# Ledger of designs, part 69: peptides against a protein of PDB entry 4ASU

Target 1, 270 residues: chain A of PDB entry 4ASU
Amino acid sequence: ATLKDITRRLKSIKNIQKITKSMKMVAAAKYARAERELKPARVYGVGSLALYEKADIKTPEDKKKHLIIGVSSDRGLCGAIHSSVAKQMKSEAANLAAAGKEVKIIGVGDKIRSILHRTHSDQFLVTFKEVGRRPPTFGDASVIALELLNSGYEFDEGSIIFNRFRSVISYKTEEKPIFSLDTISSAESMSIYDDIDADVLRNYQEYSLANIIYYSLKESTTSEQSARMTAMDNASKNASEMIDKLTLTFNRTRQAVITKELIEIISGAA
Target 2, 83 residues: chain B of PDB entry 4ASU
Amino acid sequence: FTFASPTQVFFNSANVRQVDVPTQTGAFGILAAHVPTLQVLRPGLVVVHAEDGTTSKYFVSSGSVTVNADSSVQLLAEEAVTL

## One batch from the design tools (peptide; made by RFdiffusion4, then SolubleMPNN)

Design b1_p12_6_s3 (from b1_p12_6, 10 letters changed)
Fold by OpenDDE base, seed 2:
Structure b1_p12_6_s3 (fold): chain B 270 residues (1-270), chain C 83 residues (1-83), chain A 12 residues (1-12)
Amino acid sequence: as target 1 above (270 residues)
Amino acid sequence: as target 2 above (83 residues)
Amino acid sequence: SYPSYIVLAVEP
């Protein structure tokens, strides 16, 4: 490679490093906010899931309609955040299909659709866009819940799949159950709950759905920002190493050119 | 007893004597070993009675309250403020 | 027809 080629490459990598470093800082700021907002959201969301865990609600085997909600975002450059969710969605869909269930999919974030559209296009009910530019709010979760309930798809049970935040360097893709009103109302384990009005139960379920979605969004956002921060850090480090390597190559090449020129002068060939 | 909004936690797995909640069917008090129930909140006053005799008051908007068989209680309000 | 895409409201 000529000195000009090396110089051009160095300039390019240095620019990339600047961009990745800037993106790291932005991601770090967003992560800090997300982590702070996740603390109460986790208590809130886990609290909402407590009923389903304690009551051990079961869906009869003859019920066939299953909904999968995948939660991620529209934005890339965050490692395996989207692919992890999509992978688990695929696995769950395949398992359910093998069990003779009808599966429909909702994607929260455009990346889910981007990954699954080719293979699962017929199973998609809807995709929610404009996820990831701002922190998710309870209002956003309520919109998603409302749209699901108004979709006309009468699922029996469902699964919400999202990345749970563990630490700044770790997330885990998890699944939480979603139950229809009919499934909850007919569950034998719910018999211990005294004289629940049908309207009360309906409203309760609507809140429960919104709560779980909100929780999943907060976990997903925190995981994503952390993963992006890590990805940008790694990119910056890789760029730094490449810059060092190319700088050495540049120096060696420059010395070789000088030596060649000296030889040409001495030999009279210049 | 857990009491939280999406943005704030007031109680997390705490032991309390009594919680008064405003529900769509009316206000009622949740005591120790209350029968399992599900209710939806209406805007109103929540009063938490601690074991030491202290009381805390909150205003809540909408939400839900769950009393489980194991005596655990989850009060989840969309919005809540300390009074 | 149910839309294939729904845009979440952007709060200012």
Scores: peptide ipSAE 0.304, ipTM 0.922, DockQ to the pose 0.102
Fold by OpenDDE base, seed 3:
Structure b1_p12_6_s3 (fold): chain B 270 residues (1-270), chain C 83 residues (1-83), chain A 12 residues (1-12)
Amino acid sequence: as target 1 above (270 residues)
Amino acid sequence: as target 2 above (83 residues)
Amino acid sequence: SYPSYIVLAVEP
């Protein structure tokens, strides 16, 4: 490589390093906020899931329509955040198909569609965009819930797949169930609940869905920002190492050029 | 008893004597061993009666309340403020 | 037809 080539490459890597460092700082700030906001969101979301666990809501086997909601974002450069969700979605879809279920997919964040569009395009109902630039709000979750309920797909049961935050260095892809109004209404286990008005149950289910989605978004966001921070740190370190190597190469090459020129002068070959 | 909004937790698995909630079907008090039920909140006053006799008041906008067979209660408000 | 993409609105 010529000195010019090495210099060009050095400049390129240095620019990348600047970008990754900046992104690390931004991710760190977003992570700190996300972690604070996750605490109440977790209590809120887990509280909403309590009914399904305590009432032991089950979908009858004859019901075959299943909805998978994958939760991530639009923004890349966050390690395995998106691929982990997509992998779990694929696995779940395959398992459900093997069980004779019909599967439809909703993607929260454009990256889900980006990963799955070739293999699962026919299963997509809708993809939500503009996820990840700002912290998710309950309003966002409500929009998603409303659109899901109005999608025209009469699912019986669903799975929401997202990355649960564990620590700054760890997340785990998890699945939580969602149920249609019909499934909840028809569940035998619901008989223990005193005369529930149909309108009340409908409204309750709408809130429940929004609550669970909101919770998932908050978990996902916290996980993503943490992962991005780590990824950008790693990228910055890698860039630094490459800069060091290229600098050494540059110096060596420069010396070689000088030596060659000296030899040419001494030998009269110039 | 769990009482939370998306942004704030007021009670987390706490033991309380009674919770008065404003529901669309009417306000009711949740006591120990209350029958399981699901309700939707209307804007109004939530009153929590602690075991020690203290009372706290909250305004809620909307949300849900779940009373389970195991006597656990989840009060989930979209918005809530302490009064 | 149901839209393939939905943009989440920024709450004012």
Scores: peptide ipSAE 0.237, ipTM 0.920, DockQ to the pose 0.102
Fold by OpenDDE base, seed 4:
Structure b1_p12_6_s3 (fold): chain B 270 residues (1-270), chain C 83 residues (1-83), chain A 12 residues (1-12)
Amino acid sequence: as target 1 above (270 residues)
Amino acid sequence: as target 2 above (83 residues)
Amino acid sequence: SYPSYIVLAVEP
């Protein structure tokens, strides 16, 4: 490689490093906010899931329609955040199919569709875009919930798959159940709940769904920002190492060129 | 007893004496060992009676309330403010 | 026909 080539490459990598450092800082700020906002969201979301856990709501085996909601975002450069969700979605879809169930998919964030479009395009009901630019709101969750309920797909049971935040260095892809109104209303375990009006139950389910979606979004966002911060840090470090290597190469090459020129001068081979 | 909004937690697995909630079917008090039920909130006042006799008041917009068989209660409001 | 994409930023 010529000195010019090395210099060009150095410049390019230095620019990349600047970008990755900047992105790291942005991700760090977003992470800090997300983590703060996750605390109440987790209590809220876990509270909403309490019914399903305590009532041990089960979908009858004869029910075949299953909905998978994958939660991620539109934005890349966050390590395995999207691929982890997609992988679990694929696994779940395959397992359900093997069990003779019909599977439909909702993607929250464009990355889900980007990953799954080739293999699962026919199973997608809808993809939600513009996820990740701003922190998710309860309003966003409500929109998703409403669209799900209005999708026309009469699922019996569903799965929401998202990355749960564990720590700044760790997340875990998890699945939480969602149930249709019919499944909830027909569940034997619900018999202990006294005098539930059908309208009340419907409204309750709508809130529950929105709550769970909101929770998943907050978990996902926190995980994503943390992962992005880490990814950008790693990228910056890798760039730094490459810069060091190229700098050494540059120096060596420069010295070689100088030496060659000196020899030519001394030898009179002008 | 858990009482939270998406953005704020007021009670997290706390023991309380009674919680009065505004529901679409009417306001009712949740006492210890209340029968399991599901309700949806209407805009109104939530009153939490602590075991020590203190009373806290909140205004809530909408949401849900769950009373489980294990006596756990989840009050989840879309919006809530301390009054 | 149900839309394939929904933009969250657009309030219905």
Scores: peptide ipSAE 0.231, ipTM 0.918, DockQ to the pose 0.114
Fold by OpenDDE base, seed 1:
Structure b1_p12_6_s3 (fold): chain B 270 residues (1-270), chain C 83 residues (1-83), chain A 12 residues (1-12)
Amino acid sequence: as target 1 above (270 residues)
Amino acid sequence: as target 2 above (83 residues)
Amino acid sequence: SYPSYIVLAVEP
């Protein structure tokens, strides 16, 4: 019974190891693509943020409505990718609430909802699903931006929280600002921009939002695939170690069984 | 001067002499020390005049252009192709 | 009422 049990466990772990190795390879392929696509996306996205940085757009303290957009995916087995975003979202939400702000949340990816739903269900506006199976497109970002703008929530300022890709072994959770049309239009620093038509500004803001979301999705995807590769590699190594341990146990148990059988034969032949 | 689409970068922090852009309010040229402005792109031709006198032409679909006080320019097109 | 979730279109 014991040898059979060990053999069964060995078989199970070997199968898991095969799965994790396969998943690692899939993640590697997706990572390679994501990294290639991130290069132009980063230039594009950072370019979109340049206005906010250079104009130093500030939201008046009397404005109370704040939107938090968390960016991740639907897919697990990628280490701390989702929990890192959720942790920062929680921290930001708590800080804003303590400052007397109204906070609403948008989740990009089902994992954000899964983590935050119990504690922040009343703050969720919408969750976007089917994120992570395919590389994000600008179309996806445009849909998210449009839905946000049409949600009816009139935020003053927002924060988009996502994992920025650094390297195969490193990502950093960070936030970028999002501003409403009203906040942008009323900012004193915008006075240097002469004769901007209201319709132009609205359209510009829509593109800006889509651009920033697209950027965040690309950073998030690259970070996620990298993290998944690492997670699957670690899982494969752990499985290997367990296989080695169980193999030793199997050998010891087998020897014990043989010894016992020999003793029984010798004792019975008496 | 930065000119990019979501999938391709044409210029990244480059110095250019002039950029002609098609906007919803009309086509205009961005010169050195242009006043700060925000515009939305309409489908049309972008012409980049480099400092060395070379001219590059692009077709863009939609997007935005930003001219900042520090003379930095961000041209961000949804789709762009070299002509 | 605004939907609680939105499914992003998966390009075929």
Scores: peptide ipSAE 0.354, ipTM 0.915, DockQ to the pose 0.103; fails the geometry check

Design b1_p12_6_s4 (from b1_p12_6, 9 letters changed)
Fold by OpenDDE base, seed 2:
Structure b1_p12_6_s4 (fold): chain B 270 residues (1-270), chain C 83 residues (1-83), chain A 12 residues (1-12)
Amino acid sequence: as target 1 above (270 residues)
Amino acid sequence: as target 2 above (83 residues)
Amino acid sequence: SHPSYVVLAREE
């Protein structure tokens, strides 16, 4: 490689490093905000899930319609955030299909569709776009919940799949259950709640769905920003190492060129 | 007893004496060992009576309240403010 | 059936 080629490559990598450092800082700021907003959201969301855990709601085996909601975003450069969710969705869909269930999919974020379009296009009900530019709000969750409820798909049970935040360096893809109104109303374990008005139960379930979606969005966002921050940090470090390596190569090549020129001068003067 | 909105936590697994909640069917008090129930909140006042005798008041919008068989209570409001 | 897209537009 000529000195010119090495110089060009160095310039390119230095520019990449600047970009990755900038992106890291942006991700760090978004992460800090997301983590702060996750604290109350987690209490809120876990509180909403408490009924399902305590009541041990079971779906009858004869029920066949299952909904999978995958939660991610539209934005890339965040490591395995999207692929992890998609992988879990595929696994769940395959297991359900093997059990004779009908599976439909909702994607929150365009990346889910991008990954699953080829293999699962016929199973998609809807994909939500413009996810990830701004922090998710309860309003966003409500829109998603309403769209699901108005979709006309009468699922018996469902699964919401998202990345749960563990730490700045760790997330885990998890699944939480979603139950239809009919499934909840018919569950034997709900008999202890017998004096509940049907309208009350319907409204309760609508809130529950929105709550769970909101919770999943907040977990996903925090995980994503953390992962992006880590990815950009790694990219910056890799760029730094490459710069060091190329700088050494440049210096060696420069010395070789100078030596060659000196030899040519000495040999030609002779 | 857990009381939270999407953006704020007021109580997290706390022991309380009584919680008064505004529901669509009317206001009622949740005491220790209350029968399991599910209710939807209407805009109104929530009053939390602590074991030490302290009373706290909150205004809530829409939401839900769950009383479980294990006596745990989840009060989840879309919006809530301390009064 | 073309997959339907819903845009989460925040009202300004």
Scores: peptide ipSAE 0.294, ipTM 0.927, DockQ to the pose 0.082; fails the geometry check
Fold by OpenDDE base, seed 5:
Order: structure tokens, then sequence, then C-alpha cells
Structure b1_p12_6_s4 (fold): chain B 270 residues (1-270), chain C 83 residues (1-83), chain A 12 residues (1-12)
């Protein structure tokens, strides 16, 4: 490699390092906010799921329609955040299909569709775009919930798949159940709940769906920002190492060129 | 007793004496060993009576309230403010 | 025909 080639490569890597460092800082700021906002969101979301856990709501085995909601975002450069969700979605879809279930998919974030469009395009009901630019709000979750309810797909049971935040260095892809109004109303375990008005139950279910979606978005966002921060840090470190290596190569090459020129001068071959 | 909005937690698995909630079907008080029920909140006043006798008041917008068989309660408001 | 995409537009 010529000195010119090495110099060009050095410049390129230095620019990349600058970009990754900047992105790391942005991700760090977003992560800090997301983590703060996740605390109440987790209490809120877990609280919403308490009914399903306590009532032990089960879907009859003869019911065949299943909905999978994958929660991610539109933005890349965050490690395995999107692929982890997609992988879990694929696994779940395959298992359900093997069990004779009909599976439909909702993607929250364009990356889900980007990964699954070739293999699962026919199963998608809707994909939500413009996820991840701003922190998710309860309003966003409500919109998603409303679109789901208005989709016309009468699922019996569903699952929402998202990355749960554990720590700055760890997340876990998890699944939480979603139940249709009919499933909840027909559940034997719900008989202990006294005189639930159908309208009340409908409204309750709408809130429940919005609540779990909101929770999943907050978990996903926190996980994503943390993962992005880590990815950018790793990229910056890798760039630094490459810069060091190339700098050494540059210095060695420069000395070799100088030596060659000196020899040519001394030998009179100029 | 858990009482939260999407952005704020007021009570997290706390023991309380009584919670008064405004629901679409009417306001009711949740006491110990209340029968399991599901309700939807209407805009109104939530009153939490602590075991120590203190009373806290909140204004809530919409949301849900769940009373489980194990006497756990989840009050989840879309918006809530302390009064 | 279910819309393939829904944009989460935040009302500014």
Amino acid sequence: as target 1 above (270 residues)
Amino acid sequence: as target 2 above (83 residues)
Amino acid sequence: SHPSYVVLAREE
C-alpha cells in the first residue's frame, strides 16, 4: 500500500470514529432518559398484566387464530436488538403453525418488516413506521392498540414480543400474552369477577392493550438505546485500534520510502 | 395496592386501608377483601386512605381499576395528579 | 385491504 492509500484510509477511519463517538453520546443521552421513564412504565405495565397472571386466563386449545406483535424500531446500529425480536417472532410463528394455528403479525417499527418481509409478508397485518425518533408516548401506544382492534382480525390469543431491559449491558427478548375480548369474557377464571358489564370489559381491554404496548415500547426503547451506546462504543474502540495499526504501518512505509530514495541518490540512479 | 400513570408511580404494592375510585358505573370504595372486579375510571377524585390514617387525594382522567381475588389492586390512570 | 403501513405521526 502506498503512503497515499494509507493516508486516505486513516482519514476515513478517523471520520468514522468521530461519527461513532457522536452517536454514542446521543445514544447515552437517550438511554438516560429512557431508563428514567422506564421505571414508572414498568410498574404501570406490570400492573396491567397482573390480571392475566392472577386470573390465569387460558385460551381454549380449539381456538386457532393467533396474533404476534413484534416491538422494535426503525433505527439501526443497535446490535442484535431487531434480529432478536425477529428471531423470536419466527420461532413463535413456526411453533404455532406446527400446532395448526393461524398466525398474523403486526410489526412495530420498520426493521421488523425489513427482516421478515421475505418469509412472512403474507402474515403481516400492519407495520408501524416512525418508531424510535422520539421517545414513545402513551398516545403512540393507543394508536397502535386502536389500529389492532380495527384491523378486523379476530384473534383468540396473541403475544407481544419485545426486548426487556435488564442493564446497560443486557436485555432479554420476552413474550407477554395478549387476549381478545372474547377470550377474556369467556374465561372460566373470570367468573369470580362479579357482574362485569360488557361495555366496561371492552373499555378495560382497550386500556389493557394500550398499557402493555406502552410498556413494551418503553422496554424496547431503553434496550435499544443501551445497545446502540454499546455498539457505538465498540465501533469507536475498533476504529482507534485500526488507527493505531495504520499509523504504525504508515511510519514504517515512510521510512522505507526514505531509505529507497537515499539509496537511489547514492547509487546515482536518479 | 398499586397506583400509577404511564409516567408516575404513586403507590407500588402498598398496603392501604381503603381506596375510593371514580368509575363509569359510579364511585365505590375498595376495602380489604373486596370482591374481585374490573372497572373503568372516569375523570374524578381518587382518595387513598392509608393504614396510618392519612388521606391522599388525586385527580385522575381515564384508566382502569382491577381488584383481584388475592385482594391486590391495580389502579392505572392515563393521567393523574396529586391534589 | 389492510394498510401495509401506519405512520405514528405525533401531532406537533
Scores: peptide ipSAE 0.281, ipTM 0.929, DockQ to the pose 0.089; fails the geometry check
Fold by OpenDDE base, seed 1:
Structure b1_p12_6_s4 (fold): chain B 270 residues (1-270), chain C 83 residues (1-83), chain A 12 residues (1-12)
Amino acid sequence: as target 1 above (270 residues)
Amino acid sequence: as target 2 above (83 residues)
Amino acid sequence: SHPSYVVLAREE
């Protein structure tokens, strides 16, 4: 490689490093906000899931319709955030299909569709876009919940798959259950709850769904921003190492050129 | 007793004496060992009676309240403000 | 027919 080639490459990598550093800082700011907002959201979301856990709602085996909601975003450069969710979705879909269940998929964020479209296009009900640029709101979750309820797909049970935030360096892909109104209403374990009006239960279920979706979005966002910080940090470090290597190569090449020129001058061949 | 909105936590697994909630079917008080129930909130006043005798008031919008068999209570409001 | 894509409303 000529000195010019090396210089050009150095400049390019330095520019990339600047970009990755900048992106790291942006991700850090978003992470800090997301982590703060996750605290109440987690209490809220876990509270909403408490009924399903405590009532031990079970779906009869003869029920065949299952919904999978995958939660991520539209934005890349965040390590395995999207692929982790997609992997879990694929696994769940395969297991359910093997059990003779009908599976439909909802993707929150365009990246879910981008990964699964080729293999699971027929199973998609809807994909939600414009996820990840701004922090998710309860309004966003309500829109998703409403769209699901109005989709016309009468699922018996479902699962929402998302990355739960553990720490700045760790997340875990998890699954939480979603139950249809009919499943909840027919559950024997619900008999202990006194005189629940059908309309009340419907409204309750709608709120519950929105709550769980909101919770999943907040967990996902926090995990994503943290992962992006890490990814950008790694990219910056890799760029730094490459810069060092190229700088050494540049110096060696420069010395070789100088030596060659000196020899040519001394030999009179120039 | 857990009382939260999406953006704020007021009580997290706390022990309280009584919680008065505004529901679509009417306002009622949740006491210790209340029978399991599910209700939907209407806009109105929530009153939390602490064990020490202190009373806190909140205005809530929509939401839900759950009383479980284990006496745990989840009050989840879309919006809530301290009064 | 259920739409393939839904854009979440974001307040700018």
Scores: peptide ipSAE 0.272, ipTM 0.913, DockQ to the pose 0.103; fails the geometry check
Fold by OpenDDE base, seed 3:
Structure b1_p12_6_s4 (fold): chain B 270 residues (1-270), chain C 83 residues (1-83), chain A 12 residues (1-12)
Amino acid sequence: as target 1 above (270 residues)
Amino acid sequence: as target 2 above (83 residues)
Amino acid sequence: SHPSYVVLAREE
């Protein structure tokens, strides 16, 4: 490689390093906010899920329509955040298909679609985009919930798959159940909840869905920002190492060129 | 008893004496061993009666309340403020 | 035809 080539590469890597450092700082700020906002969101979301756990709502085996909601974002450079969700979605879809169920997919965030488009394009109902630039709000969750309910797909049961935040260095891809109004209303375990008005139950279910989605978004966001911080830090370190190596190579190459020129001068071979 | 909004937690698995909630079908008090029910909140006042006799008031917008068979209660409001 | 994409637009 010529000195010019090395210099060009050095410049490129230095620029990348600047970008990654900047992105790390941005991610750090977003992470700090996300973590603070996750605390109440977790209580809120887990509270909403409590009914499903306590009532032990089960979907009858004869019901075959299943919805998978993958929660991620539009933004890359966050390690395995997107691929982890997609992997679990694929696994779940395959398992459900093997069980004879019909599977439809909703992607929250464009990255889910990007990963699954080739293999699962026919299963996609809708993809939500413009996710990840701003912190998710309950309003966002409500929009998603409404779209799901109005999609015309009469699912019986669903799975929402997202990355649950554990720590700055750890997240876990998890699944939570979602149920249709019909499934909830027909569940034997719901018999203990007497005299529930149908309208009340409908509204309740709408809130529950929005609550769960909101919770998943908050978990996902926190996980993503943390992962991005780590990814950008790693990228910056790698760039630094490469810069050091290339700098050494540059210096050696320069010396070699000088030596060659000197030899040519001395030997009269010019 | 859990009472939270998306952005704030007021009670988390707390023991309370009574919670008065405004529902679309009417306001009712949740006591110990209340029958399981699902309700939707209307805008109004939530009153929490603590075991120590203290009373806290909150204004809530919309949301849901769940009373489970195990006497656990989840009050989830879209918006809530302490009064 | 269900829209393939929904934009989460914050109502300003």
Scores: peptide ipSAE 0.267, ipTM 0.926, DockQ to the pose 0.103

